# Peptides against a protein of PDB entry 4KTY, part 55

Target 1, 266 residues: chain A of PDB entry 4KTY
Amino acid sequence: YVLNDIGVIFYGEVNDIKTRSWSYGQFEDGILDTCLYVMDRAQMDLSGRGNPIKVSRVGSAMVNAKDDEGVLVGSWDNIYAYGVPPSAWTGSVDILLEYRSSENPVRYGQCWVFAGVFNTFLRCLGIPARIVTNYFSAHDNDANLQMDIFLEEDGNVNSKLTKDSVWNYHCWNEAWMTRPDLPVGFGGWQAVDSTPQENSDGMYRCGPASVQAIKHGHVCFQFDAPFVFAEVNSDLIYITAKKDGTHVVENVDATHIGKLIVTKQI

## One batch from the design tools (peptide; aimed at target 1 S165 V166 T195)

Design b2_p24_4_s3 (made by RFdiffusion4, then SolubleMPNN; from b2_p24_4, 9 letters changed)
Fold by OpenDDE base, seed 1:
Structure b2_p24_4_s3 (fold): chain B 266 residues (1-266), chain A 24 residues (1-24)
Amino acid sequence: as target 1 above (266 residues)
Amino acid sequence: SMPKPVVTNLNDHTVYYGPAPSAW
């Protein structure tokens, strides 16, 4: 989890799983220096740099460009004229070295690119890390632990009211650490995500969230456990918005989200 | 029966129901 410099990232559909190779390159020249530079840009105190909780949380913020001119600019509009298309990247090294050289955010990334670069960052700093792919991954926009799908009276989805979304797949990271800030038993793998999805206490970041806590429905623990829980276990709630302003729950689907979670055994 | 999802096809992703994200 620390020494392996080449990986596989799962993507595609739950019934048609695909893989891509990714070179992490955590031992390549200039990569450790770049990871230290990222922490310098975050203005992270030296005392915090030895704490995997603080490092992983800062990394989740700084691997994306939002808020702080971090490493990667996300783009999903299929127009990549001012940079590199997300699918053209094959590893973390070129991205990190470009960031260090230019001192500006690198264009462009999507979830697997964010996860690949973040995996390099964690491994460079001695934090065991892996990439996780969730199929039918929910994005809860209002932190209510459910997917609110608003319908017109004719039964069609109201795209204006529906803010929550479901992705065919999403990639994030798990980092291994102790959690002395949590109750006993909630150490080990922690979900962390650098894809800019939601604001967490003033910045686009996510985690570390205890995987064990999430598996047992404990969403009250820091950090961002409700959001990560919703990604893997939210119900779809189909709500008809009536013309009179009333809302009626038409259907509930408790089986759609988080159908498969895959990680490479390393 | 469940309603038909609103589907947005991207190059590497498919988004259901909600909006596809804008460039950041």
Scores: peptide ipSAE 0.515, ipTM 0.889, DockQ to the pose 0.790
OpenDDE base, seeds 2, 3, 4, 5: peptide ipSAE 0.491, 0.544, 0.460, 0.017; ipTM 0.885, 0.897, 0.869, 0.520; seeds 3, 5 fail the geometry check

Design b2_p24_4_s4 (made by RFdiffusion4, then SolubleMPNN; from b2_p24_4, 7 letters changed; failed a check: too like the target's own chain)
Amino acid sequence: SMPEPVVTKLNDHTVYYGPPPSAW

Design b2_p24_5 (made by RFdiffusion4)
Pose (drawn by RFdiffusion4):
Structure b2_p24_5 (pose): chain A 261 residues (1-241, 247-266), chain P 24 residues (1-24)
Amino acid sequence: YVLNDIGVIFYGEVNDIKTRSWSYGQFEDGILDTCLYVMDRAQMDLSGRGNPIKVSRVGSAMVNAKDDEGVLVGSWDNIYAYGVPPSAWTGSVDILLEYRSSENPVRYGQCWVFAGVFNTFLRCLGIPARIVTNYFSAHDNDANLQMDIFLEEDGNVNSKLTKDSVWNYHCWNEAWMTRPDLPVGFGGWQAVDSTPQENSDGMYRCGPASVQAIKHGHVCFQFDAPFVFAEVNSDLIYITAHVVENVDATHIGKLIVTKQI
Amino acid sequence: SYAYGGGKLSNQHFVDRLNELKSE
């Protein structure tokens, strides 16, 4: 989780698992300096850089380009003007070195690409880290920790009213650290996510959220635990437009995996 | 909107799943 500079990112389906190799390249010439440049650009106060909670949260904001001209721009537009399609990248090095050289956000990326770059950032600084993949990953748009699926009279999905969504898969990172800001028992792995989905305190960032706190549903503990809980375990609520028609308690988060040791 | 993952499920997927739940 610190010294391995290559890895595997899982994707596809639960019974059709695909792997994508990834070069983290945290030891390559220019990468460590690039990680420092990322924190400088984020205008991160130097006095907080010894705190992994802060470093990881800044990283979750700065790895994406939204709000702060950070590292990577997300796209699904099937065109990818003036850049590289997200699927073309095979590691983090070219992205990070291009960012340091050009001083401009790099185009383009999707969840595994954000996760790969963020993983490089964490391991390079010495924060143990890994990439996790969540199959059937919920995206909660209204912060009620459930998927609200609105149905028309005919029972079909009303696409105008329905805003929540579900991904075939989503990848984020876990960072290892104590949580002196939380009661004892909530350190260890913290979920951190640099893929923009929902604002957290006015910026696209997410975490660190204690995985242990998410497990027992104690999502009152900072940061962004409710959103992460919703990603792995929100119920699907079918609502006819308002009457609750049905509840699917098992659809979301069928499987979560990471590379073995 | 800014959201990126492994592609989204279609509306038809949720209709099929609701029909499967009602059939149980």

Design b2_p24_5_s1 (made by RFdiffusion4, then SolubleMPNN; from b2_p24_5, 12 letters changed)
Fold by OpenDDE base, seed 4:
Structure b2_p24_5_s1 (fold): chain B 266 residues (1-266), chain A 24 residues (1-24)
Amino acid sequence: as target 1 above (266 residues)
Amino acid sequence: SSSTGGGKLSDEFFKKLLEELKAK
């Protein structure tokens, strides 16, 4: 999880799983320097750089450009005229070296690009890390641990009534570390995500969230456990929004979100 | 979203899913 410099990222759909190669290149010239530079840009104290909890959290913030002029600008609009289309990237090296050289955010990334670059960052700094792909990945925007799907009175879906959404797939990272800040047993794999999805205490970042804690429903543990939990375990709640402003739950589906979570085993 | 990129599921998707759910 640290030494492998080439990986496979899963994407596509649950019924049509696809894979793409990704070169992490954590040992390539200039990459470690760039990772250190990223932490410098984050103004991370030297004392914190030895703490994988702090490093992974800072990394989750800095791999995206939001808030802090971090590494990658996300774009999902299929208009990439001012940079490189996300699909054109084949690895982390060019992205990180461009960032280091230009000292400006690199355009553009989507989830697997963020995850790829973040994986390089983590591995480069000696943190065991892997990419995880979640199919039917919920984006809980209101922190209610459910995916709200609003219906008009006529039964038509109206996604404008909520900021909740579901990705066909989403990629994030798991980083291996001890969690002395959590109860015993919640170390090990920690979910961290550099794709800018939600604000976490002032900036777009996510994790580290204990995978074990999430698996056991312990969403009260730092960091961002409710959000990560919702990504993999939200129920689909079909709600009729009536003209009088009342909401009626019509259906609940607990079977779709997080239907498949995959990672390359090493 | 691109053909290879992640995307948000559409209203049409959930409409279909709901219909399937109701049919059970």
Scores: peptide ipSAE 0.503, ipTM 0.881, DockQ to the pose 0.443
OpenDDE base, seeds 1, 2, 3, 5: peptide ipSAE 0.473, 0.468, 0.466, 0.480; ipTM 0.871, 0.872, 0.871, 0.878

Design b2_p24_5_s2 (made by RFdiffusion4, then SolubleMPNN; from b2_p24_5, 12 letters changed)
Fold by OpenDDE base, seed 4:
Structure b2_p24_5_s2 (fold): chain B 266 residues (1-266), chain A 24 residues (1-24)
Amino acid sequence: as target 1 above (266 residues)
Amino acid sequence: SSSTGGGELSDEFFEKLLKELKSK
């Protein structure tokens, strides 16, 4: 999880799983320097740089360009005229070196690119890390731990009535660390996500969230456990929005979100 | 989204899913 410099990222759909190679290149020239530079740009105290909790959280924020002029600008609109299409990247090295050289955010990334670069960052700093792909990944925007699907009275879906969304797939990272800030047993794999999805205490970042805590429904533990929990365990709630402003729950489906979570084994 | 990129599921997807759910 630290030594492997080439990986496989899962993507596609749950019924048509695809893979792509990704070169992490954590040992390539200039990459460690760039990772240190990233932490410098984050104004991270030297004392915190030895703490994987702080490092992973800072990395989560800094791998995306939001808030802090971090590494990658996300784009999902299929308009990449001012940079490199996300699909054109094959590894982290070029991205990180461009960031270090230009000192400006690199365009463009999507989830697997963020995850790839973040994986490099973590591994480069000696934090065991892996990429996780979640199929039917929910984006709970209102922190209610459910995916709201609003229907008009005619039964048609109106996605404009909610900011909740579901990705066909989403990639994030798991980082291995102890969590002395949490109860015993909630160390180990921690979910961290650098794809800018939701604001976490003032910044687009996510985690570290204890995978064990999430598995046991302990969403009260820092950081961002409710959001990560929702990504993998939200119920689909079909709600009819009536003209009188009332909402009626029509159906609940607990079987789709987080239907498949895949990571490469050692 | 690109052909290889992740994307948000469409309204049509959920409409279809709901229809399937109701048919059970």
Scores: peptide ipSAE 0.476, ipTM 0.866, DockQ to the pose 0.443
OpenDDE base, seeds 1, 2, 3, 5: peptide ipSAE 0.036, 0.042, 0.053, 0.069; ipTM 0.705, 0.714, 0.722, 0.737

Design b2_p24_5_s3 (made by RFdiffusion4, then SolubleMPNN; from b2_p24_5, 11 letters changed)
Fold by OpenDDE base, seed 5:
Structure b2_p24_5_s3 (fold): chain B 266 residues (1-266), chain A 24 residues (1-24)
Amino acid sequence: as target 1 above (266 residues)
Amino acid sequence: SSSNGGGLLSDEFFVELLKELKSK
């Protein structure tokens, strides 16, 4: 993983899986310097830079521009007039070098761009990392581990009450590390996400969350395990909002969220 | 718009999905 400088990112739909090439370029000139610069901008102590837990958590915060003037500005409105459309990026190098040169956030990214840049950051710093694509990725907004879909009595979605959302696909990273801060067996792959989705203890960051912990329902383990769990395992809860103000659970669907999770094995 | 980026599933998507669920 650390040695591969070109990758494939999965995207599209679960029934129409697509791939795009991404150049990580972790060995290109200036990239290591930029990764060090990112950690400097984060005011990360030198002692922490040897800890993959701290590094991956800081990276998840700093690859997005929120809170800390990090690397990438996200945009999902299909209006990219003040930068580069997310789809125009083919790798991490130009983004990272632009950030280093301008010392300002680069426009624009979406999930695969965040994941691509974050993958470069991790690999550049010697942390084995890969990109994961989750189809039907839930965004639990109220931290209840469910995707609550509120319906009007006529069967239409009540958009005012429905706060949770689902991405057709979402990309994040898994980083390989030991977790001495967790019980034995919860090291290995850790989910980390630099796409700004939720606030985690005061910053838009996510992880590292133990993949093994998530698989076994241990959402109490740091960091952000409930959120990552919800992304891959939320039930769709259809709730009819009655005119009298009562809510009735109409249907539960446990089959769609996290329907397919894809990552490159080699 | 999966070709241009990740997108949020629409309200209509969930309505149709619910119809499918009810048909099973």
Scores: peptide ipSAE 0.483, ipTM 0.872, DockQ to the pose 0.414
OpenDDE base, seeds 1, 2, 3, 4: peptide ipSAE 0.469, 0.476, 0.481, 0.458; ipTM 0.866, 0.871, 0.872, 0.866

Design b2_p24_5_s4 (made by RFdiffusion4, then SolubleMPNN; from b2_p24_5, 12 letters changed)
Fold by OpenDDE base, seed 4:
Structure b2_p24_5_s4 (fold): chain B 266 residues (1-266), chain A 24 residues (1-24)
Amino acid sequence: as target 1 above (266 residues)
Amino acid sequence: SSSVGGGKLSDEFFQKLLEELKAK
């Protein structure tokens, strides 16, 4: 695989697909050193640094600032007064070098920024990686593999009744590795995500989840396969929440979540 | 082009979608 230093990230909406350039800069001065520094900050054992499973999992945690003073602070509130708006970033280099210099989390990122920086991290460490954009990306918060949409008794949607949500689009990474910890055939592309969405065994991290396992419905395999599966395959479940506390399923829609998954071919 | 950040789909979006489902 030719590791390109410049990539394209897909975003927008399924009916209005947009692209942006992103400079990964994995060969730029100081970037490899910064990636090593990230692993040092994670207190990652030297023996683990040669294992792409461990490296990608640590990277998924450390590219976000949660739990461990990692690289990027996420912000989605359109208030970026104490840093750089996510849209202003054009590549990973400035972010990583700022992190290395300041030794403090860099503000601010959103999914494509996390994915861009994480892609650089993986590539710097010799792990083939790509960015994936999922349109209508579900965020299953209760690990039921469904996207619950609650209705009041009057039939109006009320998102306050659930923590489940759907992104118009979400970006994560796929990393290429063998999975000797999984059954034969579940190596290859592994979904990993550094955008802080859910807690995974005590930290905001995600993956590596076998793409092949997910495609075949094998959500029991480590790591975070149920969450990644839900992102791409959850049914929309419209549930009326009655005043008596009962729930009634009104409608099911299996056609919207993960409607389009786009990646640049490597 | 201002890269529009990712956002959560609104209640209005799902309301519309539900109405479309009910109309089928």
Scores: peptide ipSAE 0.525, ipTM 0.881, DockQ to the pose 0.355
OpenDDE base, seeds 1, 2, 3, 5: peptide ipSAE 0.495, 0.472, 0.465, 0.481; ipTM 0.871, 0.869, 0.867, 0.872

Design b2_p24_6 (made by RFdiffusion4)
Pose (drawn by RFdiffusion4):
Order: C-alpha cells, then structure tokens, then sequence
Structure b2_p24_6 (pose): chain A 261 residues (1-241, 247-266), chain P 24 residues (1-24)
C-alpha cells in the first residue's frame, strides 16, 4: 500500500470481472515534486501538511479540475476534444508530469483514472492507499441516502423527475490513518474520492470518511460519510408520482473489491 | 404483485441503460 508502484483496478460486472493494469509510478522522476506542486496550487497551508486527514481531503479536491484548476477533467462526451479519451491512460505518470509541465488541467478522465492519479499522490507522499471498486454504485443527488425513482402513471420511469442514478461501477480510494478528530475505533481505512459527484462544503471532494463508521451507519462523523454510505448501501425507493410503490434493499453495492496483497 | 415489482425493476434497468451514462 506504500511501496508497490503498479496495481490493478477492477471493473466490469460481478460475474464478469475485468482488470485494468495501472502504473502508479510514485517513484518516477518528477512525481514527488509534482505532488508538492499540487498542494501548492491548492494553496494548502504548509502547517497542515503533516496531517493526513488534511492532505487526503485536499488531494480529493485537487486531483479533479473543478473549482481549483486541479489535475484532471472528467468527461463522458464521446468526443474528448483536445485531449486523451479516459480509456487511453494506463497509469498516472504521464498525467501528473503533463500537469506539472503545462500547468493546466489534463484531459480527460473517469472514475478509475481519478482513483489511479489520487493513489499515486497518496503513496508518493507516504500515506498508505489502495483503490476500491464498488459494483452498482449509487449516486445520491438530494442527500437523503436513498435512491428516489419516480414512476409515471404507466409504471415507467419518469426521467424528468428522477435525478438519482446508479453506475455499473465506481472506483475510489482508501487512505490509512488514525482519526484523532473522531472517537476511538474509527481510524484505519478512510474512503477518499476525487471523482466529482457531489459538492462537499462548496467543492467537489469527498472524505476522509471512516469506513468503520460507514459500516455501523454512524455517518454523523466527518467527512462525507452519508454520501459514501449512500454509494454502497442506499435502498432503491420506487415512488409513483406521491405513493411509495416498492423498495429494493439489495440492488446497490453488490460487491466491493481491491487488489490482493 | 410480484410481477409488478419485477416490471418496475426492469423499467428502471432499461432507463439506466438508455439514459444514464456509465463508466467505460
């Protein structure tokens, strides 16, 4: 989780698992300097850089280009003007070195690309890290920790009213650290996510959210635990437009995996 | 009742396939 500079990112389906190799390249010439440049560009106060909670949260904001001209621009537009399609990248090095050289956000990426670059950032600085993949990952748009699926009278999905969504898969990172800001028992792995989905305190960032706190539903502990809980375990609520028609308690988060040791 | 629940789920899966972008 610190010294391995290559890895595997899982994707596809639960009974059709695909793998994508990834070169983290945290030891390559120019990468460590690039990680420092990322924190400089985020205008991160130097006095907080010894705190992994702060470093990881800044990283979750700065790895994406939204709000702060950070590292990577997301796209699903099937065109990818003036850049590289997200599927073309095979590691983090070219992305990070291009960012340092051009001093401009790099185009383009999706979840596993954000996760790969963020993993490089964490391991390079010495924060143990890994990439996790969540199959059937919920995206909660109204912060009620459930998927609200609005149905027309005919029982079909009303696409105008329905804003929440579900991904075939989503990848984020876990960073290892104590949580002196939380009661004892909530350190260890913290979910951190640099893929923009929802604003957290006015910026696209997410975490660190204690995985242990998410497991027992104690999502009151900072940061962004309710959103992460919703990604892995929100119920599907079928609502006819308002009457609750059905509840699917098993659809979301069928499987979560990471590369073995 | 069960058939209605299965249809609702199928309609939602079709919505996800046709209207919601997915990761590569």
Amino acid sequence: YVLNDIGVIFYGEVNDIKTRSWSYGQFEDGILDTCLYVMDRAQMDLSGRGNPIKVSRVGSAMVNAKDDEGVLVGSWDNIYAYGVPPSAWTGSVDILLEYRSSENPVRYGQCWVFAGVFNTFLRCLGIPARIVTNYFSAHDNDANLQMDIFLEEDGNVNSKLTKDSVWNYHCWNEAWMTRPDLPVGFGGWQAVDSTPQENSDGMYRCGPASVQAIKHGHVCFQFDAPFVFAEVNSDLIYITAHVVENVDATHIGKLIVTKQI
Amino acid sequence: SEAKKETQLTNYENYLKNEVPQHD

Design b2_p24_6_s1 (made by RFdiffusion4, then SolubleMPNN; from b2_p24_6, 14 letters changed)
Fold by OpenDDE base, seed 5:
Structure b2_p24_6_s1 (fold): chain B 266 residues (1-266), chain A 24 residues (1-24)
Amino acid sequence: as target 1 above (266 residues)
Amino acid sequence: DEERKKKLLEKFEEYLKTKVPQEL
């Protein structure tokens, strides 16, 4: 989880799983220096740089450009005229070296690019890390741990009222660490995500969230456990709007979100 | 009832196709 510099990222659809190669390049010239530079840009105290909890949380913030002029600018509008299309990247090295050289955010990334670069960052700093792909990954916008789907009477989705959404797939990272800040048993793999999705206590970051805690429904544990829980275990709540202005829960589907979570063990 | 549930899911999946997916 630290030594392998080439990986495979799963993507596509749950019924048509695809793989792409990604070069992490954590041992290539200038990459470790760039990772240290990232922490410098984050103004991270030297004493905190040995703490994987702090490092992974800072990394989740700094790999995205939001808030802090971090590494990557995300784009999902299929217009990439001012940079490199997300699909054109084949590894982390060019991205990180460009960031170090230009000292400006690199354009553009989507989830697997964020996850790839973040994986390099973690591994460079001695944190075991892997990329995880979740198919039918929920994005809970209102922190209620469910997907609220508002429907018209004909069964069509009301796009105006429906704020929550689901990614066909989403990639994030798991980092291995002890969690002395949590009860015994909740160390090990921690979910961390550098794709800018939601604000977490003032900036776009996510994790570390204990995978074991999430599996057992302990969403009260820091950091961002409710959000990660929702990504993999949200119920779909179908709410029908009646002509009289009332809303009625018509159906609940507990099987749609997080149907498949895939990671390659390295 | 089951037919309605199936219809709702189909409509939701159709809606999701209009949302921004991850690339590739």
Scores: peptide ipSAE 0.401, ipTM 0.866, DockQ to the pose 0.764
OpenDDE base, seeds 1, 2, 3, 4: peptide ipSAE 0.387, 0.381, 0.389, 0.277; ipTM 0.858, 0.859, 0.863, 0.805; seed 4 fails the geometry check

Design b2_p24_6_s2 (made by RFdiffusion4, then SolubleMPNN; from b2_p24_6, 12 letters changed)
Fold by OpenDDE base, seed 5:
Order: structure tokens, then C-alpha cells, then sequence
Structure b2_p24_6_s2 (fold): chain B 266 residues (1-266), chain A 24 residues (1-24)
């Protein structure tokens, strides 16, 4: 989780699982310096740099370019003008070195690129980390821990009313740390995500959220546990919006979201 | 009920195809 410099990332679809190699390169020249530079750009206090809770939370914010001119610009438009297509990256080293040299966000990333770079960042700083892939990953947009799917009377999805969405797959990270800020037993693996999805207390960041807490439904524990819980455990709520303005729940599907979660053991 | 669930899921999946996907 710290020494392995080459990894495998799972992607694709639940019925067609694919793998790609990723070079983390945490021991390559200039990479540790770049990780320190990232924390400098975040204006992180020196006293906080030894705290994996603070480091992982700052990292989740800084690996994406939003808010703070962090490392990677996300793009999903399939154009990728003025940069590198997300699929062209094979590792973290070139991205991090470009960021350090240019002092500007690097274009472009998607979830596995964010996760790959974030994994390097965590490992460089001595935090055990791994990449997790969730198939049918929910993106709860209204923070109600469910996927609200609004339907027309004909059964088609009402795209205007439906704000929530589901990724075919999504990649994020788990970082190993103690959580003295949580009750006993909720240390260990913590979910952290640098892909810019939702604003968390003023910044696009996510975590650390205790994996054990999420597994046991403790969504009240910091940080961003409700969002991560929703990614892996949201119910699909099918709601018919009638012409008279009334809403009727047609069905609830508790089996679709988070159907498969995969991580490589190192 | 299961058939209804299947049909609803199919409609939702059709909708998701119109959304921005992750690259494969």
C-alpha cells in the first residue's frame, strides 16, 4: 500500500469488468517535492502535515483544480482541447511533474486519473492507500441518501425533475489511518475522493469517511459520510410526477446501487 | 412486482445513456 509503485485500476461495467495498469511512481525524482508543493499551495500549516486526517482531506481538495488551482482539471465532454485526454495517462508521475513545473492545473482527468494521482500523493506522504472502484455508483445531488428518479406518466424518466445520477463506475481512494476524532473502532480504511462531485463545507472535496462507519450506517460521522454512503447504498426511488402535480412512489429498488465494489489487495 | 421493477430499471438505464458517462 506504500511500497508498490505500479497498480491495477478496475473500470468498465459490472458485467464487463476491465483492468488498466497505473504507475504511481511515488519514489521517482521530484514526486515527493511535488506533494509537498501541493500542500504549500493549499497553505497547509506545518503542524497539520503530520495528521493523516487533515492531509487526506486537503489532498482530496487539491488533487482537483476546483477552488484552489489544484492538480487536475476534470473533463467529460470528449473534446479535451488544450490538454491530454484522460485515457492517455498511464501514471501519476508526468501529471505531478507537469503541475510542479507549470504551477498550473493539468488537463485532463476523470475518476481513475484523480484516484491514481491521489493514491501517489497519499503514498508519498506515508499514508497507506488503495483505489476502490464502485460499479453503479450513485451521485446524490440533494443529500437525501436516495436516488430520486422522477417518471412521466408514460414511464419515461423526467429529465427536468431528476437531478440525481448514477455512474456506470466510479473510482476513489481508501486511506489507512487512526480516527481519534471518532468513536473506537472506526479507524482503519477511510474513503477519500478527489474527483470533484459535490461541495463539502465550501470546497470540492470528500472524506475522510470511515469505511466501517459507512458499513454500519453511521452517516453522522465526519467527513462526508452521507455522500459516500449514498454512492454505495442508495435506494432507487421511482416517483411518478402526475399532471396534477402530485407525486406517487411507484417502486423502490435497493439492489442496484453499489452492486460491486472492487479493490486490489497489495 | 419483479417485472415492474425490471421495466422501471430499463427505462432508467435508457435515461442514463443520455447522461455523461465515465470513459471506458
Amino acid sequence: as target 1 above (266 residues)
Amino acid sequence: SEEKKKKLLEKFEEYLKTKVPQEL
Scores: peptide ipSAE 0.367, ipTM 0.855, DockQ to the pose 0.723
OpenDDE base, seeds 1, 2, 3, 4: peptide ipSAE 0.352, 0.353, 0.360, 0.248; ipTM 0.847, 0.850, 0.852, 0.783

Design b2_p24_6_s3 (made by RFdiffusion4, then SolubleMPNN; from b2_p24_6, 14 letters changed)
Fold by OpenDDE base, seed 2:
Structure b2_p24_6_s3 (fold): chain B 266 residues (1-266), chain A 24 residues (1-24)
Amino acid sequence: as target 1 above (266 residues)
Amino acid sequence: SMARAEALRKAFEDYLKEKVPQEL
């Protein structure tokens, strides 16, 4: 999880799983220096750079460009004329070196690019890390741990009222660390995500969230456990808007989100 | 009913197809 410099990222759809090779290149010239530079740009206290909790949280913020002119600018509009299309990247090295050279955010990334670069960052700094792909990954943007789907009376989705969304797939990272800030047993793999999705205490970042805590429904444990929990285990709440303006919960689907979570073992 | 539940699922999936997914 630290020494492997080439990886495989799962993507596609649950019924058509695909794999993409990604070169992490954590041992390539200038990459470690760039990772240190990233922490410098974050103005991270030197005393915290040895703490994987702080490092992974800072990394989740800095790998995306939001808030702090971090590494990658996300784009999902299929218009990439002002940079490199996300699919054109084959690894982290070119991205990180460009960031170090230009000292400006690199365009463009999507989830697997963010996850790939973040994986390099973590591994460079000696934190065991892997990429996780979740199919039918929920994005709860109203912090209620469920997916609210608003419907018209005719049964169609009301796109104006429906704010929550679901990715066909989403990639994030898991980092291995002890969690002395949590109860015993909730160390180990921690979910961290650098794809800018939601604001976490003032910044677009996510984690570290204890995988064990999430697995056992302990969403009260820092950091961002509710959001990560929702990504993998949100109920779909179908709410019908009546003509009289009332809303009625018509159905609840607990089987749609998080159909499959895939990660490489080694 | 199960029929209605299936219709709702289809409606949501159709809605999602209209949104921008992660790149495949």
Scores: peptide ipSAE 0.430, ipTM 0.878, DockQ to the pose 0.771
OpenDDE base, seeds 1, 3, 4, 5: peptide ipSAE 0.396, 0.410, 0.345, 0.411; ipTM 0.850, 0.859, 0.824, 0.859

Design b2_p24_6_s4 (made by RFdiffusion4, then SolubleMPNN; from b2_p24_6, 14 letters changed)
Fold by OpenDDE base, seed 2:
Structure b2_p24_6_s4 (fold): chain B 266 residues (1-266), chain A 24 residues (1-24)
Amino acid sequence: as target 1 above (266 residues)
Amino acid sequence: DKARKEQLLKKFLEYLKTKVPQEL
């Protein structure tokens, strides 16, 4: 989890699972220094830099460029004219070194790039970390733990009213740590995500959220457990409009979100 | 009922194809 500098990231679709290699390069020259620089840019107190809870949360914010001119700019528009296409990256080293040199966000990333760089960051700082891929990963925009799908009369999705969405796949990280801020038993693997998806108390960040808490439905535990829970376990709620303008739930599907969650066992 | 459920899912999946996906 800490010593492996090359990894495999799962991606693609649930019916066509693919793998790609990623060089984390946590031992390469300048990488640790860059990770320290990232924490400097975050203005993180020295006293907090030894706390994996704080470090992972700061990392989740700083690996993305939003809010704080962090490491990576996300782009999903298939137009990458002002940088490197996400698919062209093969590892974290070039990204981190470019960030350190230019002192500006690097373009561009998608989820596996964010996860790859974040994995390097965590491992550099001695935090055991791995990448997790979730197929049919929900993105709940209103924090109701549901995927609300508004329908037209013909059963087609009303794209105007439907704000929530589902990724074909999404990659994030799990970091190993003790959680003294949570009840006993909720340490261990913590979900953390640097892909900018939702604002968490003022910044685009996510986690650490206890994997054990999520597995047992304890969404009240910090940090961002409801969002992570929704990513893996949201129900699809099909909502239809009545003639009187009211909405009614027509159907519920509890089987599609989080169809497969894959991580490499190290 | 089952047919409607399958229809809704199909239409939703079609909708998702119009959204921005992660690169494959």
Scores: peptide ipSAE 0.492, ipTM 0.896, DockQ to the pose 0.781
OpenDDE base, seeds 1, 3, 4, 5: peptide ipSAE 0.461, 0.457, 0.368, 0.468; ipTM 0.880, 0.880, 0.851, 0.882; seed 5 fails the geometry check

